# Peptides against a protein of PDB entry 6B4E: the designs that were tried, part 48

Target 1, 295 residues: chain A of PDB entry 6B4E
Amino acid sequence: TNFDKISKMFWHYKDKIAQIKQDIVLPIKKADVNVRNLLSRHKRKINPKFGQLTNSNQQLFKIQNELTQLINDTKGDSLAYHWILNFIAKAVVHQAETEVRVKPESALPLGKLTLYLLVQFPELQELFMARLVKKCPFVIGFTCEIDTEKGRQNMGWKRNNENKWEDNTSYDERMGGILSLFAIITRLQLPQEFITTTSHPFPIALSWHILARICNTPLNLITNTHFVILGSWWDAAAVQFLQAYGNQASKLLILIGEELTSRMAEKKYVGAARLRILLEAWQNNNMESFPEMSP

## One batch from the design tools (peptide; aimed at target 1 K251 R263)

Design b2_p23_2_s3 (made by RFdiffusion4, then SolubleMPNN; from b2_p23_2, 11 letters changed)
Fold by OpenDDE base, seed 1:
Structure b2_p23_2_s3 (fold): chain B 295 residues (1-295), chain A 23 residues (1-23)
Amino acid sequence: as target 1 above (295 residues)
Amino acid sequence: MPKSAADSEEDKKFLEELEKQLS
């Protein structure tokens, strides 16, 4: 694992967030009133769509089509188009932080929708990845110390209005929700309409990178959150990961499930205990995946 | 090098080789 490369990627996306604010978000505030009104209407129509997802493919396709139309309506103005995509990127991540956090299986329909949009609108890819890395650096296997305010901020910790850090449970759950979504995206197949025309923007190899990078992370930087997100990843993608990489995947799952948890046993992390349970379930041929969506 | 889950040379090589192939 090249940690310098990972760090460079992390900072690249941090800079991208700043750029998005400067080049997309702020300019729209000064845009023509007609553009602002259009975007306001579209924002109001788009925002509830993510919460309307169910475990139904029919409902998914409906929402995909509706969002596609709404996004296409903005293509006449490049700034408006990028603004609406950035809004969608933020909304998807927010949905992961709120809904997927409490209902991990909801990552499946959300992930399918997101993957569709990422392929249909390639400009969304950088916007989405930047938002993911900002909110949950674990998606690229980045971690740093959290003993400083800067470290916590870099790792996506939030402060409330009183400048108090969020509690550990809230942070862990948010990170788990975001990583669940990302894990799902990495293990999903492209929609049939795109499979022959485009490559997967976030393939399952990115899941490999997450796990491998965590395994190579210095133990003194490993926290309960690492185990929580690994557990979230496991629920979301372990079955498909094993299918993709076979014995090599198995070795890596053993490294995170057995070796990493054993090395950190003295910490008695709740997330580690859960990951051990997942490992044991797999060893007993009882690995579960999220249920498939209904037609 | 700081201690990690992949402390063994074998584990490190395993992770590096596959990560490189996937990159």
Scores: peptide ipSAE 0.394, ipTM 0.899, DockQ to the pose 0.720
OpenDDE base, seeds 2, 3, 4, 5: peptide ipSAE 0.160, 0.131, 0.305, 0.299; ipTM 0.706, 0.706, 0.870, 0.869

Design b2_p23_2_s4 (made by RFdiffusion4, then SolubleMPNN; from b2_p23_2, 10 letters changed)
Fold by OpenDDE base, seed 5:
Structure b2_p23_2_s4 (fold): chain B 295 residues (1-295), chain A 23 residues (1-23)
Amino acid sequence: as target 1 above (295 residues)
Amino acid sequence: MPKSAADSPEDQKFLEELEKKLS
């Protein structure tokens, strides 16, 4: 693992966030009133759609079509188009932070919707990835120290209006929610209409990178959050990961489930205990996955 | 260097080989 490369990637996306603000978000405030009104209406229509997802493919397809139409309505203005995609990127990540954190299986319909949009609107890919890395650097296997304010900020910690850091549980849950979504996206197949024409924008290989990079992370930087997100990843993607890479996947699952947890046993992390339970379940041929969506 | 979970030469080789294949 080249940590310099990972750091460069991390900062690339941090810079991208700044660029998005400068080139998309701020300029739209000075745009024509008709454009601003259009975007305001679209924002109001788009926002509830993510919460309307269920474990139903029929409902998913309905929402996909509705969002597609709403996005297409903005294509006549490049700035408006990029603004609405950036809004969607933020909304999807927000949904992971709020809903997926409490109901991990909701990552499946959300992930399917997101993957569809990422393929249908390629410009969403960089916007979405930048938002993911900003909110949850674990998606690229980035870790830094959190003993400083800057370190905590880099790792996606939030402060409230009183300038107090969020509690550890809240942070862990948010990171788990975001990582669950990303894990799902990496293990999903492209929709049938795209399989022959498009490559997967965030393939299962990215799950490999997450796990491998965490395994190579210095132990002094490993926290409970690392185990929480690994557990979230496991629930979301372990079955499909094993299907994709076979024995190689098994070795990596053992590294995170057995070796990493054992090395950190003295810390008595709750997330590590859960990951150990997941490992044991797998060893007993009882690995679970999220239920498939209904028709 | 600080120790990691995959600090063995075998583990490093394993991770690197697959990372190269997946890049």
Scores: peptide ipSAE 0.414, ipTM 0.904, DockQ to the pose 0.740
OpenDDE base, seeds 1, 2, 3, 4: peptide ipSAE 0.246, 0.379, 0.133, 0.132; ipTM 0.739, 0.894, 0.788, 0.789

Design b2_p23_3 (made by RFdiffusion4)
Pose (drawn by RFdiffusion4):
Structure b2_p23_3 (pose): chain A 295 residues (1-295), chain P 23 residues (1-23)
Amino acid sequence: as target 1 above (295 residues)
Amino acid sequence: SAEEEERQEEVEELVSELTEEVE
């Protein structure tokens, strides 16, 4: 892995976040009353819909249809359309760092909803990817030091209610939740309405990049967070990763489960212990996936 | 250490070969 190229990719998405603020978020303050009223009302209607998802496909379709109508209502104004898509991208990532953090299997319905919105509204793709990378750089394999305040900000760290950094556990759980949503998206087939006509925007190869880049990361930059997101990724996508790459995926899963954990053993990272358990469960023919969605 | 630097190079070669196989 050429980590200069990974850094260039990271800063490209960081620049995109700045461009979103300049060209989408700030100009909306100057939009006419019809646009402001529509966006104010629609953002209230949109916000709770992500938490109304359940394990039921019928409920997923209902929420998809309600959101499609609300988003289509904004298409008459390109700025309002891009603003509501940006709002949705932020809301989906927030849902991942809150509800998926507590209930990892809720990444499956949320991933199906997001993937549907990503192909129904393709302008969402760049907005969503930039948000993921800003909030969880591990999705593209970016890692930098966190000894400095700027490094902590680069890696997606947050502060609590007294300008102190959130504890390591809170950060690790958030990163796992966000990366779990992206891992579900990379291993999902497109919905039937699009599977016959459209290329998957974030395919399974992106999961290969995450694993390979963590395995190629200098060991002095590896933390418990790398093991936590790999475990979260495993729960969300390891079965389909093997279906896609076979013996090659097996070699990479062994590398992360046996070698990467062994080389960092003195750190006694909690996430490394869980990744070893997942490796042993697979070796005992007991690899799990999230239960498929109910009717 | 020298053992650790050699092992790191083996891991990077392995990951590069696996990437070429899947491409």

Design b2_p23_3_s1 (made by RFdiffusion4, then SolubleMPNN; from b2_p23_3, 13 letters changed)
Fold by OpenDDE base, seed 2:
Structure b2_p23_3_s1 (fold): chain B 295 residues (1-295), chain A 23 residues (1-23)
Amino acid sequence: as target 1 above (295 residues)
Amino acid sequence: SEEEKKREEEIQKLIAELEKEIS
């Protein structure tokens, strides 16, 4: 693992966030009133749709079509188009932080929707990844110290209005929610209409990188959150990961489930305990996946 | 400890090997 490369990638996306603000968000505030009104209307129509997802593919397709139409309505203005995509990127991540956080299985319909949009609108990919990395650096296997304010900020910790850090549980759950979404996206197959014409924008190999990079992370930087997000990843993608890489996947799952947890046993991390349980369930031929969506 | 270092090296080697297999 080249940590310098990962760090560069992390800061690339941090810079991208700043660039988005400068080149997309701020300019729209000064744009023509008709454009601003259009975007305001579209924002109001788009935002609730993510919460309208269910475990139904029929509902998913409905939402996909509605969003596609709304996004296409903005293509006549490049700035408006990028603004609406950035809004969607933010909304999807927000949904992961809130809904997926408390209901991990909701990552599946959200992930399917997101993957569809990422393929249908390629310009969303960089916007989405930048938002993901900002909010949850674990998606690229980035870890830094959290002993400083800057370190905590880099790792996606939030402060409330009283300038108090969020509690550990809240942080862990948010990271888990975001990582669950990303994990789902990496393990999903492309929609049938795209499978022969487009490469997967965030393939299962990215899950490999997450696991491998965490395994290579210096132990002094490993926290409970690492195990929490590994557990979230496991629930979301372990079955499909094993299907994709076979014995090689098994080796990596053993590394995170057995070796990494054992090495950190003295810390008595609750996330590590859960991951150990997941490992044991797998060893007992009881690995579970999220249920498939209904027609 | 020396044993911990050895285990770490083995893990790193394994991961590196696995990365080569999928790249």
Scores: peptide ipSAE 0.033, ipTM 0.656, DockQ to the pose 0.843
OpenDDE base, seeds 1, 3, 4, 5: peptide ipSAE 0.030, 0.034, 0.031, 0.032; ipTM 0.634, 0.654, 0.664, 0.656; seeds 1, 3 fail the geometry check

Design b2_p23_3_s2 (made by RFdiffusion4, then SolubleMPNN; from b2_p23_3, 13 letters changed)
Fold by OpenDDE base, seed 2:
Structure b2_p23_3_s2 (fold): chain B 295 residues (1-295), chain A 23 residues (1-23)
Amino acid sequence: as target 1 above (295 residues)
Amino acid sequence: SAEEEEEEKKIQELIEKLEKEIS
């Protein structure tokens, strides 16, 4: 694992966030009133759609079509188009931080929708990854110290209105929610209409990188959050990961579930305990996945 | 400890090997 490369990637996306603000968000505030009105209307129509997802493919397809139309309506203006995609990127991640956080299985319909949009609108990919990395650096296996304010900020910690850091549980849950979404995206197959014409933008290999990079992370940087997000990943993608890589996947799952947890046993991390339970369930042929969506 | 370092090295080597096999 080349941690320098990971760090460069992390900062690339940090820079991208700044660039998005400068080149997309701020300019729209000065754009023509008609453009601003259009985007305002579209924002209001788009935002509720993510909360309307259910475990129904029929509902998913409906929402996909509605969003596709709304996004296409903005293509006449490049700036407007990129603005709406950036809004969508933010909204999807926000949904992961809120809904997926409390209901991990909701990552499946959200992930399917997101993957569809990522393929249908390729310009969304960079915007989405930038937002993901900003909010949850774990998606690229980045870890830094959290002993400093800057370190905590880099790792996606939030402060409340009283300038207090969020509690550990809240942080863990948010990270877990975001990671669940990303994990789902990596393990989903492309929609049938795209499978022969388009490569997967965030393939299962990215899940491999997450696990491998965490395994190679210096132990002094490993926290409870690492185990929490590994558990979230496990629930979201372990079955499909095993299907994709077979015996090699098995070895890596053992490394995170057994070896990494054992090495950190003295810390008595709750997340690690849960991961051990997941490992044991797997060893007993009781590995579970999210239920498939209904027609 | 030296033992911990050796274990870490083994894990890293395994991961690297696995990555090469998958790529």
Scores: peptide ipSAE 0.094, ipTM 0.733, DockQ to the pose 0.944
OpenDDE base, seeds 1, 3, 4, 5: peptide ipSAE 0.034, 0.091, 0.039, 0.036; ipTM 0.657, 0.720, 0.666, 0.657

Design b2_p23_3_s3 (made by RFdiffusion4, then SolubleMPNN; from b2_p23_3, 15 letters changed)
Fold by OpenDDE base, seed 2:
Parts: C-alpha cells; sequence; structure tokens
Structure b2_p23_3_s3 (fold): chain B 295 residues (1-295), chain A 23 residues (1-23)
C-alpha cells in the first residue's frame, strides 16, 4: 500500500469538487432562464425517484427508464447535462447517508440503480466518485488524524448550525451507509445490456483496496469508525468477495476480522466486537448476504 | 511504538503477498 498515492488521489477528488463548483454549479446560476427552469423541473422530478426504490426489480427498471429520459432531456446543453449528473451524484450519496444508514439492505436497489446510471452516463463516474470521497474517504482507504478541525473535515465530519460536531454514533452510521452503497456497487454484475460491451466502472478490486489499505493504516489512526465501515462492507459484499478472489479473499477477511481486531482489543471498540461476531459466523458456515430482489 | 511499527510491517507484508497472487 502506497499511502502517498492514496493521499494524492484523495486530494485529486477534493480538487474535483472545487472544479465542479467553479465550472458547473456557479455557471448555471448565470445561465439562460429557460435552462434554469428546465433544471429546476427535472430536479423536482428526479429527487423523489431514489426514495421510490423497493426490493422489486420491476420497480427498479421503471425508475431507470424514467431517470434515463429525464437526463437525456438535458443533453442539448452540455452544462445542463453535467449539472443534472452532479445533482444525481449528490442525491445518491445523500440517500446512502439517510436511508441506507438505517436500512443497509436498501443499498442493493440503490446500488443497482447507481451502477446502471454510471454505465449509461459515463460522465457521472468522476462526479460520483468525487462526492463519495468527499463524504466518506474510507471508500478509497484514506485515513488521516481527526484531532484537528481540518482533519475531521477531511474525514467527512459534519458540524451542526451551532458549530458542534456530530456525535460519534451519527458519524459512524453515516459512514457505514455510504460505504455499504459503494461496497454493493463493487460487487454487482453489470446490467445484461452492458456486460459484453463495457467494463465495470468500480469493480470488486476496489473492495480489495479498501480492506488492504485499512489493514495497512497506522494503528494510531484506526478508530471505531474503521471497524464499523468494515462491518458494513462485510454485510454488503463479503460473500461475493469470497466468490471473486477465493482463498486470497479468505486470508484478507481473516486479517481484518481476527488480526486487526486483536491488535486493537485494548480500545474495546464496539465496531470491532461486531466484526469479530461476523468473522465467527463465517467460521461457523453462517455468512449471510442481503436478500435478492424480487422479479 | 516500535512494537506497533513491527506489527504494522507484518500486516503490510501479508497484504503484499496476497496482492502478488491476485495480480
Amino acid sequence: as target 1 above (295 residues)
Amino acid sequence: SEEEKKKEEEIKKKIEELEKEIS
């Protein structure tokens, strides 16, 4: 693990967020009134779609088609098109922070929808990844100190209107929700219409990077949050990860579940205890996955 | 601590070995 490269990647996406604001968000405020009205209408139509997802593939396909039409309506103006994709990227991450946070299995339909959109509209990929890294740098295995204000901000901590940091539980759950979504995306197969013509934009190898980079993180930087997001990842992707990498996956799961938890035992992290339980369940041939969606 | 550094290096080596087998 090269942490200098990871740091450079982290700051690349931070710069991308600034670039998006400068080149997409701010210019639209000065755009033609007709363009602004179009985007406002589309925003209102798009925003509720993510909450309309269920465990039904039929409902998923309906929403995919509706979103595709709405996005295509903006392609006549490149700036409008990129603006709507950036809006979608933000909306998807927000859904992970809220819905997936409290119902992890909802990551499956959301992940399927997101993966479809990422393939259908390739320009969404950088916009989405930048938003993910900004909100949850764990998705690329980045960790920094959180004993400074800047460090906490870099790790995605939020302050309320009273300038008070969010509580640890809220942060942990929010990070877990975002990581669950990303984990699901990495382990999903491409939609049938794309599987022979397109490479997966965020493949299962990115899950490997998350686990490996966390294992290699300096122990003094490891927090309860690291174990929480590892547990979230485990629920979302461990079964498929084992299928993808076999014995090597098994060894890495043992490293995070046994060795990393043991090394941090003196901290008595609740997240670590849960991860140990997940490891033990696996060792007893009781590894669970999210239920499959209905037809 | 030096002991922590040693443990970190041990994990690093294990991960590197696994990565070589996957690549």
Scores: peptide ipSAE 0.157, ipTM 0.788, DockQ to the pose 0.819
OpenDDE base, seeds 1, 3, 4, 5: peptide ipSAE 0.143, 0.135, 0.042, 0.136; ipTM 0.780, 0.776, 0.664, 0.779; seeds 1, 4 fail the geometry check

Design b2_p23_4 (made by RFdiffusion4)
Pose (drawn by RFdiffusion4):
Structure b2_p23_4 (pose): chain A 295 residues (1-295), chain P 23 residues (1-23)
Amino acid sequence: as target 1 above (295 residues)
Amino acid sequence: DNVWDPSLDTQQEKVEEETPVVS
């Protein structure tokens, strides 16, 4: 892995976040009354819909249809359309760092909803990827030091209600939740309405990049967070990763489960212990996936 | 310095050609 290229990719998405603020978010303050009214009303209607998802496919389709109608209502104004898509991208990532953090299997229905929106509204793709990278750089394998305040900001750290950094546990759980959503998206087949006509926008090869880049990361930059997101990724995508790459995926899973954990053993990272348990469960023919969605 | 296994290099090159670094 050429980590200079990974850094260039990271800063590309950081620049995209700045461009979104300049060209989508700030100009909406100057939009006409009809646009402001529509966006104010629609953002209220959109916000709770992500938490209304369940393990049921019928409920997923209902929410997809409701959101498709609301988004289509904004297409008469390109700025309002891009603003509501940016709002949705932020809301989906927030849902991942809150609900998926507590209930990892909720990443499956949220991933199906997001993937559907990503191909129904393709302008969402760049907005969503930039948001993921800003909030969880591990999705592209970016890692930098966090000794400095700027490094902590680069890596997606947040502050609590007194300018102190959130504890390590809160950060690790958020990162696992966000990365779990992206991991589900990379291993999902497109919905039937698009599977016959469209290329998957974030395919399974992106999961290979995550694993390979963490395994290539300098060991002095590895933290408990790397093991936590790999465990979250495993729960969400290891079965399909093997289906895609076979013996090569097996070699990579062994590398992360046996070698990466062994090299960092003195740190006694909690996430490394769980990744070893996942490796042993697979070696005992008991690799799990999230239960498939109910009717 | 890292844990990378070179036996995965061929697959790595193939995957990098499939999904290049965005810039």

Design b2_p23_4_s1 (made by RFdiffusion4, then SolubleMPNN; from b2_p23_4, 11 letters changed)
Fold by OpenDDE base, seed 3:
Structure b2_p23_4_s1 (fold): chain B 295 residues (1-295), chain A 23 residues (1-23)
Amino acid sequence: as target 1 above (295 residues)
Amino acid sequence: DNVYDPSLDEFDKKIEAEVPTIE
């Protein structure tokens, strides 16, 4: 693992966030009032859609169609189009931080919706990835020290109104929620209408990168959060990961579940304990996946 | 708008080819 290159990737997306603000967000504030009004109306219509997701594919398809129409309405103005996509990227990640955080299985319908949108609107891909990396660098296997303010900020830690860092549980849960969403996306098949014409924008190989990069991360940088997000990933994608890579997947699961947890045993991380439970469940032929969605 | 694809990097290809070890 070349951590220098991973760092460069991290900062690439951080720069992209700055660029988005400069080239998309700020210009819209100066745009024609009609454009601003249009986007405001669309934002109000789009935002509740993510909360309307259920375990129903029928409901998913309905929402997909509604969002598609709303997004298409903005294509007449490139800036407006990119603005609405950026809004969607932010909204999806926010949904992961709130809903998926407390109900991990909700990542499945959200992931399906997101994957559909990523393929339907390719310009969303860069916007979404930038937002993911900003909020949860674990999605690309990036880790830095969190002993400094800058380090914590880089790893997505938030401060409250009293300028105090969020509690560890809150951070862990948010990271877990975001990672669950990303993991789901990586293990989902493309919608049937796109399989023959489009490559998967975030394929299962990216899950491999996450696991491998974490395994190769210096142990002094490994925290409870690493184990929490690995557990979240496991629930979201382990079954499909094994299907994709077979024995090599098994080896990597053992590395994170047994070897990495063992090396960090002295820390008594709660996340590590959970990951061991997941490993043991697998060893007992009881590996579970999220329930499939209903028709 | 090109998304950065880490799978295109040589070092990531190596990771995909070999199961990593914990140092």
Scores: peptide ipSAE 0.038, ipTM 0.601, DockQ to the pose 0.070
OpenDDE base, seeds 1, 2, 4, 5: peptide ipSAE 0.034, 0.035, 0.033, 0.029; ipTM 0.645, 0.663, 0.648, 0.617; seed 5 fails the geometry check

Design b2_p23_4_s2 (made by RFdiffusion4, then SolubleMPNN; from b2_p23_4, 14 letters changed)
Fold by OpenDDE base, seed 5:
Structure b2_p23_4_s2 (fold): chain B 295 residues (1-295), chain A 23 residues (1-23)
Amino acid sequence: as target 1 above (295 residues)
Amino acid sequence: SNVYDPSLDEFMKEIEKKVPTIL
């Protein structure tokens, strides 16, 4: 694992967030009143759509079509188009932090919607990835120390208005929710209409990178959160990961489930205990995946 | 569908070498 490369990628996306603010978010405030009004209306229509997702493919397709139309309405103005995509990127991640956090299986419809939009609107890809890395650096296997304020900020820890850090459980759950969404995206097949015309923007190989990079992370930087997000990843993608990489996948699952958990046993991490349970279920041929969506 | 690439063997070998040292 080349940690220098990972660090450079992390900072690239941090810079991208700053750029988005300067080049997209701030300029739109000075845009024509008609453009601002259009975007305000679109924002109000778009935001509820993510909460309207269910385990129904029919409902998914309806929402995909509605969002596609709303986004297409902005294409006549490049700044407006990029602004609405950035809004969508933020909204999707927020949905992962709130809904997927408490209901992990909701990552499936959200992931399907997101993947569709990422392919339909390629400019969303960098905006979405930048937001993901800012909120949950684990998506690229980045880890740093969290014993400093800057370290915690880099790892996506939040402070409230009183400058108090969020509690460990809240952080763990948020990271798990975001990682679940990303894991789902990596293991989903492209929609049928795109399979022969485009490559997957965030393929299953990115799941491999997450696991491998965590395995190579210095043990003094490994926290309960690492095990929590590995467990979230496991629920979301382990079955499909095994299908994709076979024996190599098995080796990596054993590394995280057995070896990494064993080495950290003295810490008595709850996330590690859960990951061992998942490993044992797999060993007993009882590996579970999220239920498929209904028609 | 299986998307395994034999080049991943080398990548896994590198992981297998490094993880035991860290553990």
Scores: peptide ipSAE 0.042, ipTM 0.640, DockQ to the pose 0.093
OpenDDE base, seeds 1, 2, 3, 4: peptide ipSAE 0.041, 0.035, 0.034, 0.030; ipTM 0.643, 0.656, 0.661, 0.658

Design b2_p23_4_s3 (made by RFdiffusion4, then SolubleMPNN; from b2_p23_4, 12 letters changed)
Fold by OpenDDE base, seed 4:
Structure b2_p23_4_s3 (fold): chain B 295 residues (1-295), chain A 23 residues (1-23)
Amino acid sequence: as target 1 above (295 residues)
Amino acid sequence: DNVYDESLDEFDKKIEKEVPTIE
């Protein structure tokens, strides 16, 4: 694994976040009142949609259509269009941090919606990925030390109003939620309407990157969070990953589930223990995936 | 740099050589 390249990728998206703020977010504050009003109305209509997702494909399609219309309404103004997409990117990640965090299986409908939007509105892809990397660098297999304030910030740690770092459990759960969403996206097939016209923007190969890069990460940088997000990934995508890469996938699953956990056994990470349980379940022919959505 | 870089993809796939063979 070339970690220098990964670092460059990480900082690319960090720069993208800064660019988004300067070129999209701040300019809208100075935009015409009609544009601001339009975006405010659309924001209010769009935001609830993510919470309206269920295990129903029919409901998903309804929401997809509604969001598509709302986004299309902004295309007449490029700045407004990019602003609303950036808002959506933030909202999706926020949903992962909150809902998926506590209900991982909710990543499936959210992931389907997100993938649809990513394909329907290609400009969302960079906005979304930038937000993902900022909030959860694990999505690209980036890891740095968290012994410093800057290191923690880079790894997506938050501080409260009292300038105190969030607790480990909160961080782990947030990272797990975001990673679950990303994992789902990577293992989903494109909607039928797009399968012949476009390539998958975030294919299953990106899951390979996550696992491989974590396996190659220096052990002194491996934390409980790494195992937590690997477990989240496992629940979200392990079945499809095996389908995609076969025996090579199996080797990698064993590597993370057995070898990596064993190397870190002295740390007694709770996340590692869970990952071993997942491995054992698989070895006993009991690997589970999220339930499919209803028609 | 993009998330999906072919050079990185090929490089990361080399991890296969470092993974033990499962019998």
Scores: peptide ipSAE 0.028, ipTM 0.635, DockQ to the pose 0.067
OpenDDE base, seeds 1, 2, 3, 5: peptide ipSAE 0.025, 0.025, 0.025, 0.025; ipTM 0.632, 0.625, 0.618, 0.616

Design b2_p23_4_s4 (made by RFdiffusion4, then SolubleMPNN; from b2_p23_4, 12 letters changed)
Fold by OpenDDE base, seed 5:
Structure b2_p23_4_s4 (fold): chain B 295 residues (1-295), chain A 23 residues (1-23)
Amino acid sequence: as target 1 above (295 residues)
Amino acid sequence: DNVYDPSLDPFDEEIEKQVPTIE
């Protein structure tokens, strides 16, 4: 693992966030009133769509079509188009932080919707990835120390209005929710209409990178959160990961589930204990995946 | 359906240093 490369990637996306604010968000505030009104209306229509997702593919397709139309309405103005995509990127991540956090299986319909949009609107890819990395650096296997204020900020920790850090449980759950979404996206097959014409924008190999990079992370930087997000990843993608990489996947699952947890046993991390339970379930031929969506 | 890419091998020297290598 080349951690220098990972660090450069991390900071690239941090810079991208700053660029988005400067080049997309702020300029819209000075845009024509008609454009601002259009975007305001679209924002209000788009935002509730993510909460309308269910375990139904029929409902998913309906929402996909509605969002596609709404986004297409903005294509006549490049700035408006990028603004609405950035809004969607933020909204999707927010949904992961809130809904997926408490109901991990909701990552499946959200992931399907997101993957569709990422392929349908390629400009969303960079915007979405930048938001993911800002909120949850674990998606690219980045880890830094959290003993400093800057370190915590870099790792996506939030402070409230009173400048108090969020509690560990809240942070762990948010990271788990975001990672669940990303894991789902990496293991989903492209929609049928794209499978022969488009490459997967965030393929299963990115899950491989997450696991491997965490395993290579200095042990003094490994926290309970690392095990929590590994558990979230496991629930979301372990079955499909095994299908994709076979014996090599098995080795990596054993590495995180048995070896990494054993190496950190003295810390008595709750997340590590859960990961061991997942490993044991797999060893007993009882690995579970999220249920498939209904028609 | 194995799509393993050897270039993605996670078992480098850093992993070996921290945890036992799985053969």
Scores: peptide ipSAE 0.040, ipTM 0.717, DockQ to the pose 0.066
OpenDDE base, seeds 1, 2, 3, 4: peptide ipSAE 0.028, 0.023, 0.023, 0.021; ipTM 0.667, 0.612, 0.602, 0.621; seed 1 fails the geometry check

